# Peptides against a protein of PDB entry 5ONS, part 154

Target 1, 181 residues: chain A of PDB entry 5ONS
Amino acid sequence: MFKKFDEKENVSNCIQLKTSVIKGIKNQLIEQFPGIEPWLNQIMPKKDPVKIVRCHEHIEILTVNGELLFFRQREGPFYPTLRLLHKYPFILPHQQVDKGAIKFVLSGANIMCPGLTSPGAKLYPAAVDTIVAIMAEGKQHALCVGVMKMSAEDIEKVNKGIGIENIHYLNDGLWHMKTYK

## One batch from the design tools (peptide; made by RFdiffusion4, then SolubleMPNN)

Design b2_p27_6_s4 (from b2_p27_6, 10 letters changed)
Fold by OpenDDE base, seed 1:
Formats: structure tokens, C-alpha cells, sequence
Structure b2_p27_6_s4 (fold): chain B 181 residues (1-181), chain A 27 residues (1-27)
């Protein structure tokens, strides 16, 4: 989603959201990520304005105090940014890729099944379309946010093709954006 | 891999830089 993303070229505008819209978004976030409910007031304090950065390709980034929190495309599901995920790692279920897969993930490539079934990988139960945090063998922090294109069960059984779609990865255009005030 | 169940301290920029450097060495 952000492989060739550049803040200067791909951001269209930024709007401040009305209270009613913010409430709706918060409810959606809780529905998608129930575990963040106790933390949502810390992540999105009531006193702080919430903004949406509108980008090309119908991408919207939710921001508070310049911090990039979540993003979505075409009003689909929200994804946490890696920066938020590093602070709240429990927002997403995890999957772990082996060392060999790291270079491909960081190039924006989708994650192939063998990179999730190898001895250095750890595959946890997850259904298709589940948004997941991608961890790397021996690393502490998530390097990618992805979407399950196959169930964990099917990844293990088939062990061929795209297991997880790469949505947002370390050092992509969104990562380099850092903040937007 | 142990799944985190609680909020972790926000990693410092230095930690993230080190993380990036470690990953770059694997490329």
C-alpha cells in the first residue's frame, strides 16, 4: 500500500474530524480491535483533535497530535501503523517469519507460505482476512502489518503461494512519514 | 513467541534505529 508512497506527492489534504465522526471511528476500532478499548482514551485523548490525512488511492490516515495511528483504504477496515503497534503490540495477533523472509518483507513483497512454516517461523491460528502483526525470527518489534490471504491451517497444509499480504512494512513510505501535524 | 498482553514502553528512536540496522545486516 505504501511501497511508493511519498508524503509530498501522495498526501492530498488533512481534515479535522467532528466529534460524532470520531465517536463512530472509535466504535469501529473497538469492534476491530477489542483489546484496545481500555487504552483508546490514552491513544486518542478526548481533549485532542483527531485528523484524517487524505492520500491518493483513497488512503486515509488517522492522526492525533501528529502521530499516525491507523490507516484505511476505501473506507475499509482500519490498520494500525507500525509505530502504534510498537507501542501497543497486542493490538494485532502475531505471525512470525523466518530470517530468510525478512529481506522480502522489507521490499514490500507478500509473505509466501514457506516463510511462515519453516523452523524459524511461528504460525498462529488465524482466519482469512485477519489483520496481523508480522514478527521476524529473533526480533523484538514488528516489521510489517499484513492480512491473512490464507488461513493458518491452509498455509500449513498447502504451504505454497501467498500466505499473508504485505500492507505496511518497516521503512515504507508511511513509516518515513513519521508524523503529520 | 510470547504474545504481548500489555502495553510496552514506546521504543526510543535509538532502539528503532538499532532495530533497522540489525535488519539491514540481514539483507
Amino acid sequence: as target 1 above (181 residues)
Amino acid sequence: MELPSAVKPEPSEEEIEKFNEELEKLL
Scores: peptide ipSAE 0.289, ipTM 0.756, DockQ to the pose 0.017
Fold by OpenDDE base, seed 4:
Structure b2_p27_6_s4 (fold): chain B 181 residues (1-181), chain A 27 residues (1-27)
Amino acid sequence: as target 1 above (181 residues)
Amino acid sequence: MELPSAVKPEPSEEEIEKFNEELEKLL
């Protein structure tokens, strides 16, 4: 989603959200990520304005005090940014790729099934379309946010093709967009 | 299939930068 993203070229505008819209978004975030509820007031304090940065290709980034928190495309589900996910790693279920897959993930490549079933990888139960944090063998922090294109069960059984779609990865255009006020 | 391992929250910016550097070495 952000492989060729640049703040100067791909940001269209920024809008401040109304209170009612913010409430709706918070409810949606709790529905998508139930574990975030106790932390939501810390992440999105009531006293602070919430903004949406509108980008090309129907991408929207949710921000508070310049911090990039979540993003979505075409009014679909929200994804946490890697920066937020690093602070709150429990927001998403995890999957772990092997050491050999790391360089491909960091190039924006989708994650193939063998990279999730090989020694050094860890595959956890997850349904199709689940948003997941991609971990790397021997590392403690997520390097990618992805979406399951196959269930964990099917990844293990079929072990061929795209297991997880790469949505946002370390050092992509969104990562380099550190803040936006 | 296993359950996810524990991950410590709220890393410092320095820790994340170090993490990034470690991954860059694998490229």
Scores: peptide ipSAE 0.276, ipTM 0.756, DockQ to the pose 0.017
Fold by OpenDDE base, seed 3:
Structure b2_p27_6_s4 (fold): chain B 181 residues (1-181), chain A 27 residues (1-27)
Amino acid sequence: as target 1 above (181 residues)
Amino acid sequence: MELPSAVKPEPSEEEIEKFNEELEKLL
């Protein structure tokens, strides 16, 4: 989503959201990520305005005090930014790729099944379309946010093709934004 | 994997930068 993204070229505008819209978004976030509910007031304090940074390709980034929190495309599901995920790693279920897959993930490539089934990888139960945090062997922080294109069960059985779609990865255009006010 | 049930101390920006550098070395 952000492989060719540049803040200067791809950001269109920024709007401050109305209270009613913020409430709706918070409800959506809780629905998507039930475990976030106790932390949502910390992540999005009531006293702080919530903004949407509108980007090309119908990308929207949710921000509070310049911090990039979540993003979505075409009013689809919200994804946490890696920066938020690093603070709240429990927001997403995890999948772990092997060392060999790291370089490909960091190039924006989708994650192939063998990178999830090989020694050094760890594949945990997850349904298709689940948004997941991608971890790497021996690393403590997520390096990618992805979407399961196959169930974990099917990844193990088929072990061929795209297992997880790469949505946002370390050092992509979103990562380099850092903040936006 | 067993995921944390509570927020851990936030990693410092320096820690994340080091993490990034470590991964870049793998490229």
Scores: peptide ipSAE 0.295, ipTM 0.765, DockQ to the pose 0.018
Fold by OpenDDE base, seed 5:
Structure b2_p27_6_s4 (fold): chain B 181 residues (1-181), chain A 27 residues (1-27)
Amino acid sequence: as target 1 above (181 residues)
Amino acid sequence: MELPSAVKPEPSEEEIEKFNEELEKLL
């Protein structure tokens, strides 16, 4: 999603959300990520304005005090930014790729099944379309946010093709954006 | 979506920067 993204070229505008809209978004986030509810007031304090940065390709980034929190495309599901995920690693279920897959993930490549089934990888139960944090063998922090294109069960059985779609990865255009006030 | 039950400590900004630098070397 952000492989060719540049803040200067791909941001269109920024809008401040009304209180009622913020409330709706918070409810949506809780629906998507039930475990986030106890933390949502810390992530999005009531006293702080919430903004949406509108980008090309129908991308929207939810921000509070310049911090990039979540993003979505075409009003689809919200994804946490890696920066938020690093602070709250429990927001997403995890999958772990092997050491050899790291360089490909960091190039924006989708994660192939063998990188999830090989020694050094850890594949946890997850259904198709589940948004997941991609961990790597020997690393403590997520390096990618992805979407399951196959169930964990099918990844193990079939063990070929795209297992997880790469949505947002370390050092992509969104990562380099850092803040937006 | 099933979330992990374990809460991990929040990394410092410095730790994340070091992590990023480490991974950048793999490119």
Scores: peptide ipSAE 0.266, ipTM 0.753, DockQ to the pose 0.017

Design b2_p27_7_s1 (from b2_p27_7, 9 letters changed)
Fold by OpenDDE base, seed 3:
Structure b2_p27_7_s1 (fold): chain B 181 residues (1-181), chain A 27 residues (1-27)
Amino acid sequence: as target 1 above (181 residues)
Amino acid sequence: SEEEKKLKEELEEKEKEFDEFAEELAK
């Protein structure tokens, strides 16, 4: 989603959200990520305005005090940014790729099944379309935010093709954006 | 609260670690 993304070229505008809209978004975030509820007031304090940075390709980034928190495309589900996920790693269920897959993930490539079933990888139960944090063996922080294209069960059984779609990865255009005020 | 301030400061310090992590993997 952000492989060729540049803040100067791909950001269109920024709008401040109304209170009612913010309430709706918070409810949606809790629905998508139940574990975030106790932390939501810290992440999005009531006293702070919430803004949406509108980008090309119908991408929207939710921000508070310049911090990039979540993003979505075409009003689909929200994804946490890696920067937020690093602070709150429990927001998403995890999957772990082997060391060999790291370079491919960081190039924006989708994650193939063998990278999730090989020694050094860890595959946890997850349904298709589940948003997941991608970890790597020997690494402490998430490398990527992805979406399960196959269930964990099918990844193990078939073990060929795309297991997880790469949505947002370290050092992509969104990562380098850092803040927006 | 003071507790919230301390937590915020702790997270800000960790941000440097996250950046270093990304730089490490960019090589």
Scores: peptide ipSAE 0.409, ipTM 0.836, DockQ to the pose 0.783
Fold by OpenDDE base, seed 4:
Structure b2_p27_7_s1 (fold): chain B 181 residues (1-181), chain A 27 residues (1-27)
Amino acid sequence: as target 1 above (181 residues)
Amino acid sequence: SEEEKKLKEELEEKEKEFDEFAEELAK
């Protein structure tokens, strides 16, 4: 989603949200990520304005105090940014790729099944379309936010093709955007 | 609360670690 993204070229505008809209978004976030509820006041303090940065390709980034928290495309599901996910790694279920897959993930490539079934990988139960944090063998923090394109069961059984779609990865355009005030 | 402030500060400090992590893995 952000492989060729550049803040200067791909950001259209920024709007500050009304309280009612913020409440709606918070409810959506809790629905998607139930475990975030106790932390939401810390992530999105009531006293702080919430903004949406509108980008090309119908991408919207939710920000508070300049921090990029969540993003979505075409009013689809919200994804946490890697920066937020690093602070709150429990927001998403995890999958782990082997060391050899790291360079490909960081190039924006989708994650192939063999990279999830190798000895250095760890594949946890997850349904199709589940948003997941991609960890790597021997690494502390998430490398990528992805979406399961096959169930974990099918990834293991079929072990061929795209297992997880790469949505947001370290050092992509969103990562380098860092802040927006 | 003071506890919340402390936690926030700790998380902000950890941001440096995350940046370093990204740099470590940069090509």
Scores: peptide ipSAE 0.431, ipTM 0.842, DockQ to the pose 0.805
Fold by OpenDDE base, seed 5:
Structure b2_p27_7_s1 (fold): chain B 181 residues (1-181), chain A 27 residues (1-27)
Amino acid sequence: as target 1 above (181 residues)
Amino acid sequence: SEEEKKLKEELEEKEKEFDEFAEELAK
């Protein structure tokens, strides 16, 4: 989603949200990520304005105090940014790729099934379309945010093709955006 | 709360670590 993203070229505008809209978004976030509820007041304090950065390709980024928190495309589900996920790693269920897959993930490549079933990888139960944090063998922090294109069960059984779609990865255009006020 | 404030400050201090992590993997 952000492989060729550049803040200067791909950001259109930024709007400040009304209180009622913020409440709706918070409820949606809790629905998507139930574990975030106790932390939401810390992530999005009531006293702080919430903004949406509108980007090309119908991408919207939710921000508070310049921090990029969540993003979505075409009014689809919200994804946490890696920067938020690093602070709150429990927001998403995890999958772990082997060490050899790291360089490909960081190039924006989708994650192939063998990279999730090989020694060094760890495949946890997850349904199709689940948004997941991608960990790597021997690494402490998430490398990317992805979406299960196959269930964990099918990844193990079929063991070929795209297992997880790469949505947002370290050092992509969104990562380099860092902040926006 | 004060506890939340403390946790927030702790997380903000860790941001450097996350950047360093990304820089490490950029090589």
Scores: peptide ipSAE 0.396, ipTM 0.844, DockQ to the pose 0.748
Fold by OpenDDE base, seed 2:
Structure b2_p27_7_s1 (fold): chain B 181 residues (1-181), chain A 27 residues (1-27)
Amino acid sequence: as target 1 above (181 residues)
Amino acid sequence: SEEEKKLKEELEEKEKEFDEFAEELAK
C-alpha cells in the first residue's frame, strides 16, 4: 500500500474529525482490536484532537498529536501503523517468518506460504482476512502488517502461493512518514 | 493516571529502539 508512498506527493489534506466521527472510529477500533480497549484512552486521549490525513488512492491515516496510529483504504478495515504496533505489539495476532523472508518482506513482497512453514518460522492459528503482525526469526519488533490470504491451516496444508498479503512494512513510505502535525 | 504517564514515557523512550531497529534492517 505504501511502497511508492511519499508524504509530499501523496498527501492531499488533513482534517480534524468531529466528536461523533471520533466516537464511531473508536468503536470500530475496539470491534476490530478488542485488546486495545484498555489502552485506547492512552492512545487517543479525549483531550487531544483526532485528525485524518487524506492521501491518494483513498488512503486515510488516523493521527493524534502528529502520531500516525491507524490507516485504512476506501473506508475498509483499520490497520495499525508499525510505529503504533511497536508500542503495543499485542494489538494484532502474530505470525513469524524465517530469516530468509526478511529481505522480501522489506521489499514489499507478499509472504509466501513456505516462508511461514519453514524452520525458523512460526505459524499461529488465524482465519482468512485476519490482520496480523509479521515477526521475523530472531527479531523482537514487527517487520510488517499483513492480511491473511489463507487460513493458517490452509497455509500449512497447501504450502504454496500467497499466505499473507503485505500491507505495511518497515521503511516503506508510511514508516518514513514519522509524524504529521 | 500516574501509571499511564509512566507507561507513556517508557514507550516514548522505546521509540529510539524502534528507529534503530529499522535502520539496522535497512542496511
Scores: peptide ipSAE 0.410, ipTM 0.844, DockQ to the pose 0.780

Design b2_p27_7_s2 (from b2_p27_7, 11 letters changed)
Fold by OpenDDE base, seed 3:
Structure b2_p27_7_s2 (fold): chain B 181 residues (1-181), chain A 27 residues (1-27)
Amino acid sequence: as target 1 above (181 residues)
Amino acid sequence: EEEKKKLEEELKKKEEEFDKFSEELAK
């Protein structure tokens, strides 16, 4: 989603959200990520304005005090940014790729099934379309936010093709954006 | 061959940046 993303070229505008809209978004976030509920007031304090950065390709980034928190495309599901996920790693279920897959994930490549079933990888139960944090063997922090294109069960059985779609990865355009006023 | 080498170098650089970032967050 952000492989060719550049803040100067791909950001259209920024809008401040109304209180009612913010409430709706918070409810959506809790629905998607139940574990975030106790932390949501810390992540999105009531006193702080919530903004949406509108980008090309129908991408929207949710921000508070300049911090990039979540993003979505075409009003689909919200994804946490890696920066938020590093602070709150429990927001998403995890999948772990082996060491060999790291460099390819960091290039924006989708995660292939063998990288999830090999020694050094850890594959946890997850349904298709589940948003997941991609962990790396031997690393503490997630390097990618992805979407299951196959269930964990099917990845194990078929063990070929794209297992997880790479949505947002470390050092992509969104990562380099860092903050937005 | 040259393009392959260039890609490998870029990927290595990104992995090194990831390692540095991981170290920074561990502080």
Scores: peptide ipSAE 0.027, ipTM 0.560, DockQ to the pose 0.027
Fold by OpenDDE base, seed 5:
Structure b2_p27_7_s2 (fold): chain B 181 residues (1-181), chain A 27 residues (1-27)
Amino acid sequence: as target 1 above (181 residues)
Amino acid sequence: EEEKKKLEEELKKKEEEFDKFSEELAK
């Protein structure tokens, strides 16, 4: 989603949200990520304005005090940014790729099934379309936010093809967009 | 607030480490 993203070229505008809209978004976030509920007031304090940065290709980034928190495309589900995920790693279920897959993930490549079933990888139960944090062997922090294209069960059984779609990864265009005020 | 600052400092350090790691892998 952000492989060729540049803040200077791909941001259209920024809008401040009304209280009613913020409430709706918070409810949606809790629905998508139940584990975030106790932390949501810390992540999005009531006293702080919430903004949406509108980008090309119908991408929207939710921001508070200049911090990029969540993003979505075409009014689809919200994804946490890696920066938020590093602070709150429990927001998403985890999957771990092997050491050899790291360089490909960091190039924006989708995660193939063998990279999730090989020694050094760890595959946890997850259904198709689940948003997941991609961990890596020997690394403490998530390298990528992805979406399960196969269930964990099917990844183990089939062990061929794209297991997880790469949505947002370290050093992509969104990562380099550190803040927006 | 102090805990938040510590977490932010730790995160910054980790981000820098990942940036360096990624740059090395890109070579």
Scores: peptide ipSAE 0.056, ipTM 0.640, DockQ to the pose 0.312
Fold by OpenDDE base, seed 4:
Structure b2_p27_7_s2 (fold): chain B 181 residues (1-181), chain A 27 residues (1-27)
Amino acid sequence: as target 1 above (181 residues)
Amino acid sequence: EEEKKKLEEELKKKEEEFDKFSEELAK
């Protein structure tokens, strides 16, 4: 989603949200990520304005005090940014790729099944379309936010093709935005 | 082959950057 993304070229505008809209978004976030509820007031304090940065390709980034928190495309599900995920790693279920897959993930490549079934990888139960944090063998922090293209069960059984779609990865265009005020 | 070598070098660099990043965050 952000492989060729550049803040200067791909950001269209920024909109400050009304209180009612913020409430709706918070509810949606809780529905998507139930574990976030106790932390939501810390992530999105009531006194702080919430903004949406509108980008090309119908990408929207939710921001508070310049921090990029979540993003979505075409009003689909929200994804946490890696920066938020690093602070709150429990927001997403995890999958772990082997060491050899790291460089490819960091290039924006989709995660292939063998990279999830090989020694050093860890594959956890997850259904198709589940948003997941991609962890790496021997690393503490997520390097990617992805979407399961196959169930964990199918990844293990078939062990061929794209297991997880790479949506947002370390050092992509979104990562380099850092903040937006 | 030259393109492959360049890509491998770039990928290695990215991996190294991630290693440094992960180490810094672990402190």
Scores: peptide ipSAE 0.032, ipTM 0.574, DockQ to the pose 0.027
Fold by OpenDDE base, seed 2:
Structure b2_p27_7_s2 (fold): chain B 181 residues (1-181), chain A 27 residues (1-27)
Amino acid sequence: as target 1 above (181 residues)
Amino acid sequence: EEEKKKLEEELKKKEEEFDKFSEELAK
């Protein structure tokens, strides 16, 4: 989603959201990520304005105090940014790729099934279309936010093709955006 | 083969950058 993303070229505008819209978004976030509810007031304090950065390709980035929190495309599901995920790693279920897959993930490549079933990888139960944090063997922090294109069960059984779609990865255009005020 | 080598070098650099980021985040 952000492989060729540049803040100067791909941001259209930034708007401050109305209270009613913020409430709706918070409810959506809780629905998607039930475990975030106790932390939502810390992540999105009531006293702080919430902004949406509108980008090309129908991408919207949710921000508070300049911090990039979540993003979505075409009014689809919200994804946490890696920066938020690093602070709150429990927001997403995890999958772990082996060491050999790291460089490919960091190039924006989708995660192939063998990279999730090989020694050093860890595959956890997850249904298709689940948004997941991609961890790496021997690394502490998530390097990617992805979407299961196959269930964990099917990844193990078939062990061929795209297991997880790479949505947002470390050092992509969104990562380099850092903040937006 | 030369193009493959260049790609491998670029990917290696990205992995090294990840290590640096990880270290910074750990502070």
Scores: peptide ipSAE 0.030, ipTM 0.554, DockQ to the pose 0.026

Design b2_p27_7_s3 (from b2_p27_7, 11 letters changed)
Fold by OpenDDE base, seed 5:
Structure b2_p27_7_s3 (fold): chain B 181 residues (1-181), chain A 27 residues (1-27)
Amino acid sequence: as target 1 above (181 residues)
Amino acid sequence: SKEKEELEKKLKEKEEEFDKFSEELAK
C-alpha cells in the first residue's frame, strides 16, 4: 500500500474531526481490536484533537498530536501503523517468518506460505482476512502489518502461494512519514 | 501520575529502540 508512497506527493489534505466522529471511530477501533480498549484513552486522549490525513488512492491516516496511529483504505478496516504497533504490540495477533523472508518483507513482497511453515517461522491460528503483525525469527519488533490471505490451517496444508499480503512494512513510505501536523 | 511518567519513559525508550532496529534492517 505504501511502497511508492511519498508524503509530499500523496497527501491531499488534513482535517480535524468532530467529537461525535471521534467517538464513532473509537468504538470501531475497540470492535476491531478489543485489546486496545484499556489503552485507547492513552493513545487518543480526550483533550487532544484527532485528525485525518487524506491521501491519494482513498487512503486515510488517523493522527493525534502529529503521530500516525491508524490507517484505512476505501473505508475498509483500520490498520495500526507500525509505529503504534511497536508501542502496543498486543494490538494484533502475530505471525513469524523465517530469517530468509525478512529481506523480501522489507521490499514490500507478499509473504509466501513456505516462509511461514519453515524452520524458524511460527504460524499461529488465524482466519483469512485477519490483520496480523509480522514478526521475524531472531527479531524483537514487527517488520510488517499484513492480512491473512489464507487461514493458518490452509497455509500449513497447502504450503504454496501467498499466505499473507504485505500492507505496511518497515521503511516504506508510511514509515518514513513519521509525523504529520 | 507516577504511573503515567513510567509509561512515558518506557515508550520513549521503545521508540528509540525501534528506530535503531529500523536502521539496522535498512542495511
Scores: peptide ipSAE 0.052, ipTM 0.643, DockQ to the pose 0.834
Fold by OpenDDE base, seed 3:
Structure b2_p27_7_s3 (fold): chain B 181 residues (1-181), chain A 27 residues (1-27)
Amino acid sequence: as target 1 above (181 residues)
Amino acid sequence: SKEKEELEKKLKEKEEEFDKFSEELAK
């Protein structure tokens, strides 16, 4: 989603959300990420305005005080940014790829099944279309936010093809955006 | 609650790690 993203070229505008819209978004975030509920007031304090940065390709980024928190495309599900996920790693279920897959993930490539079934990988139960944090063998911080294209069960059985779609990865265009005020 | 206190402690530790990580990547 952000492989060729550049703030100067791909950001259209920024709008401040009304309180009613913010309430709706917070409810949606709790539905998507139940574990975030106790922390949501810290992440999105009531006294602080919530803004949406509108980007090309129908991408929207939720921001508070310039911090990039979540993003979505075409009003689909929200994804946490890696920067938020690094602070709150429990927001998403995890999957771990082996060391060999790291360089490909960081190039924006989708995660292939063998990278999730190897001895250095850890594959946890997850249904298709689940948003997941991609961890890596020997690393403490998530490298990628992805979407399961196969269930964990099917990844183990088939062990061929795309297991997880790469949505947002470390050092992509969104990562380098850092803040937006 | 006890669970919340444990999570807050973990969060603080992760924030410190994140700051260091981010600083290195920002260079």
Scores: peptide ipSAE 0.033, ipTM 0.658, DockQ to the pose 0.305
Fold by OpenDDE base, seed 4:
Structure b2_p27_7_s3 (fold): chain B 181 residues (1-181), chain A 27 residues (1-27)
Amino acid sequence: as target 1 above (181 residues)
Amino acid sequence: SKEKEELEKKLKEKEEEFDKFSEELAK
């Protein structure tokens, strides 16, 4: 989603949200990520304005005090930014790729099934379309936010093709967009 | 407040950690 993203070229505008809209978004976030509810007031303090940065390709980034928190495309599901995910790693279920997959993930490549079934990988139960954090063998922080294109069960059984779609990865355009005020 | 300042400091430190992590992976 952000492989060719550049803040200067791809940001269209920024709007400040009304209280009612913020409430709706918070509810949506809780629905998607139930575990975030106790932390939501810390992530999005009531006293702080919430903004949406509108980008090309129908991408919207939710921000508070310039911090990029979540993003979505075409009014689809919200994804946490890697920066937020690093602070709150429990927001998403995890999958782990082996060391060999790291360079490919960081190039924006989708995660292939063998990279999830190898000895250095860890594949956890997850349904298709689940948003997941991609961890790497021997690494502390998530490398990528992805979407399961196959269930974990099918990944193990089929072990061929795209297992997880790469949505947002370290050093992509969104990552380099550290803040937006 | 003192508590807020401490929290901000911790968050800044974590941010730096994340950046460092990114740099390490890029090598």
Scores: peptide ipSAE 0.026, ipTM 0.596, DockQ to the pose 0.647
Fold by OpenDDE base, seed 2:
Parts: sequence; structure tokens; C-alpha cells
Structure b2_p27_7_s3 (fold): chain B 181 residues (1-181), chain A 27 residues (1-27)
Amino acid sequence: as target 1 above (181 residues)
Amino acid sequence: SKEKEELEKKLKEKEEEFDKFSEELAK
């Protein structure tokens, strides 16, 4: 989603959200990520304004105090940014790729099934369309936010093709945006 | 600050709980 993204070229405008809209977004976030509910008041304090950065390709980024928290495309589901996920690593279920897959993930490539079933990888139960944090052996922090394109069971059985779609990865255009005030 | 320390403690505890849960799912 952000492989060729640049803040100067791809950001259109920024708007401050109304209270009613913020309430709706918070409810949606809790529904998508139940584990975030106890932390949402810390992530999005009531006293702080919530803004949406509108980008090309119908991308919207949710921000508070300049920090990039979540993003979505075409009114689809919200995804956490890697920067938020690093602070709250438990808000997404994890999958782990092997060392060999790291360079491909960091190039924006989708994650192939063998990278999830090989030695060094760890595949946990997850249904198709689940948003997941991509870890790697020997690394403490998530490398990528992805979406399961196959269930964990099918990844093990078929072991061919795209297992997880790469949505947001370290050093992509969103990562380099850092803040927006 | 005390508030920051309390947040860090809570986050660490939640991370540990998540790790244990992930290990159980892998069995």
C-alpha cells in the first residue's frame, strides 16, 4: 500500500474530526481489535483532537498529536501503524517468518507460504482476512502489518502461493512519514 | 514520570500474557 508512497506527493489534506465521528471510529477499533479497549483512552485521549490525513488512492491516516496511529483504504478496515504496534505489540495476533523471508518482506513483497512453514518460522491459528503482525526469528519488533490470504491450516496443507498480503512494512513510505502535525 | 512508569509496567505485563497465549496456541 505504501511502497511508492511519499508524503510530499501523496498527501492531499488533513481534517479534524467531529466528536460523533471519533466515537464511531473508537467503537469500530474496539470491534476490530478487542485487546485495544483498555488502552484506547491512552492512545486517543479525550482531551486531544483526532485528525485524518487524506492521501491519494483513497488512503486515510488517523492521527493524534501528530502521531500516526491507524490507516484505512476506501472505507475498509483499520490497520495499526507499525509505530503504534511497536508500543502495543499485543493488539494484533502474530505470525513469524524465517530469516530468509525478511529481505523480501522489507521490499514490500507478499509473504509466500514456505516462509511461514520452514524452520525458523512460527505459524499460529488464524482465519483468512485476519490482520496480523509479522515477526521474524531473531527480531524483537514487528517487521510488517499483513492480512491472511489463506487460513493457517491451508498454508500448512497447500504450502504454495501467497499466504499473507504485505500491507505496511518497515522503511516503507508510511514508516518514513514519522509524524504529521 | 510515575505515569510513564506505570504505563510501561502495564504494557510489559500485557505483552507477557500475549506471549504465553501465543505459545499455548502453538501446541
Scores: peptide ipSAE 0.025, ipTM 0.574, DockQ to the pose 0.063

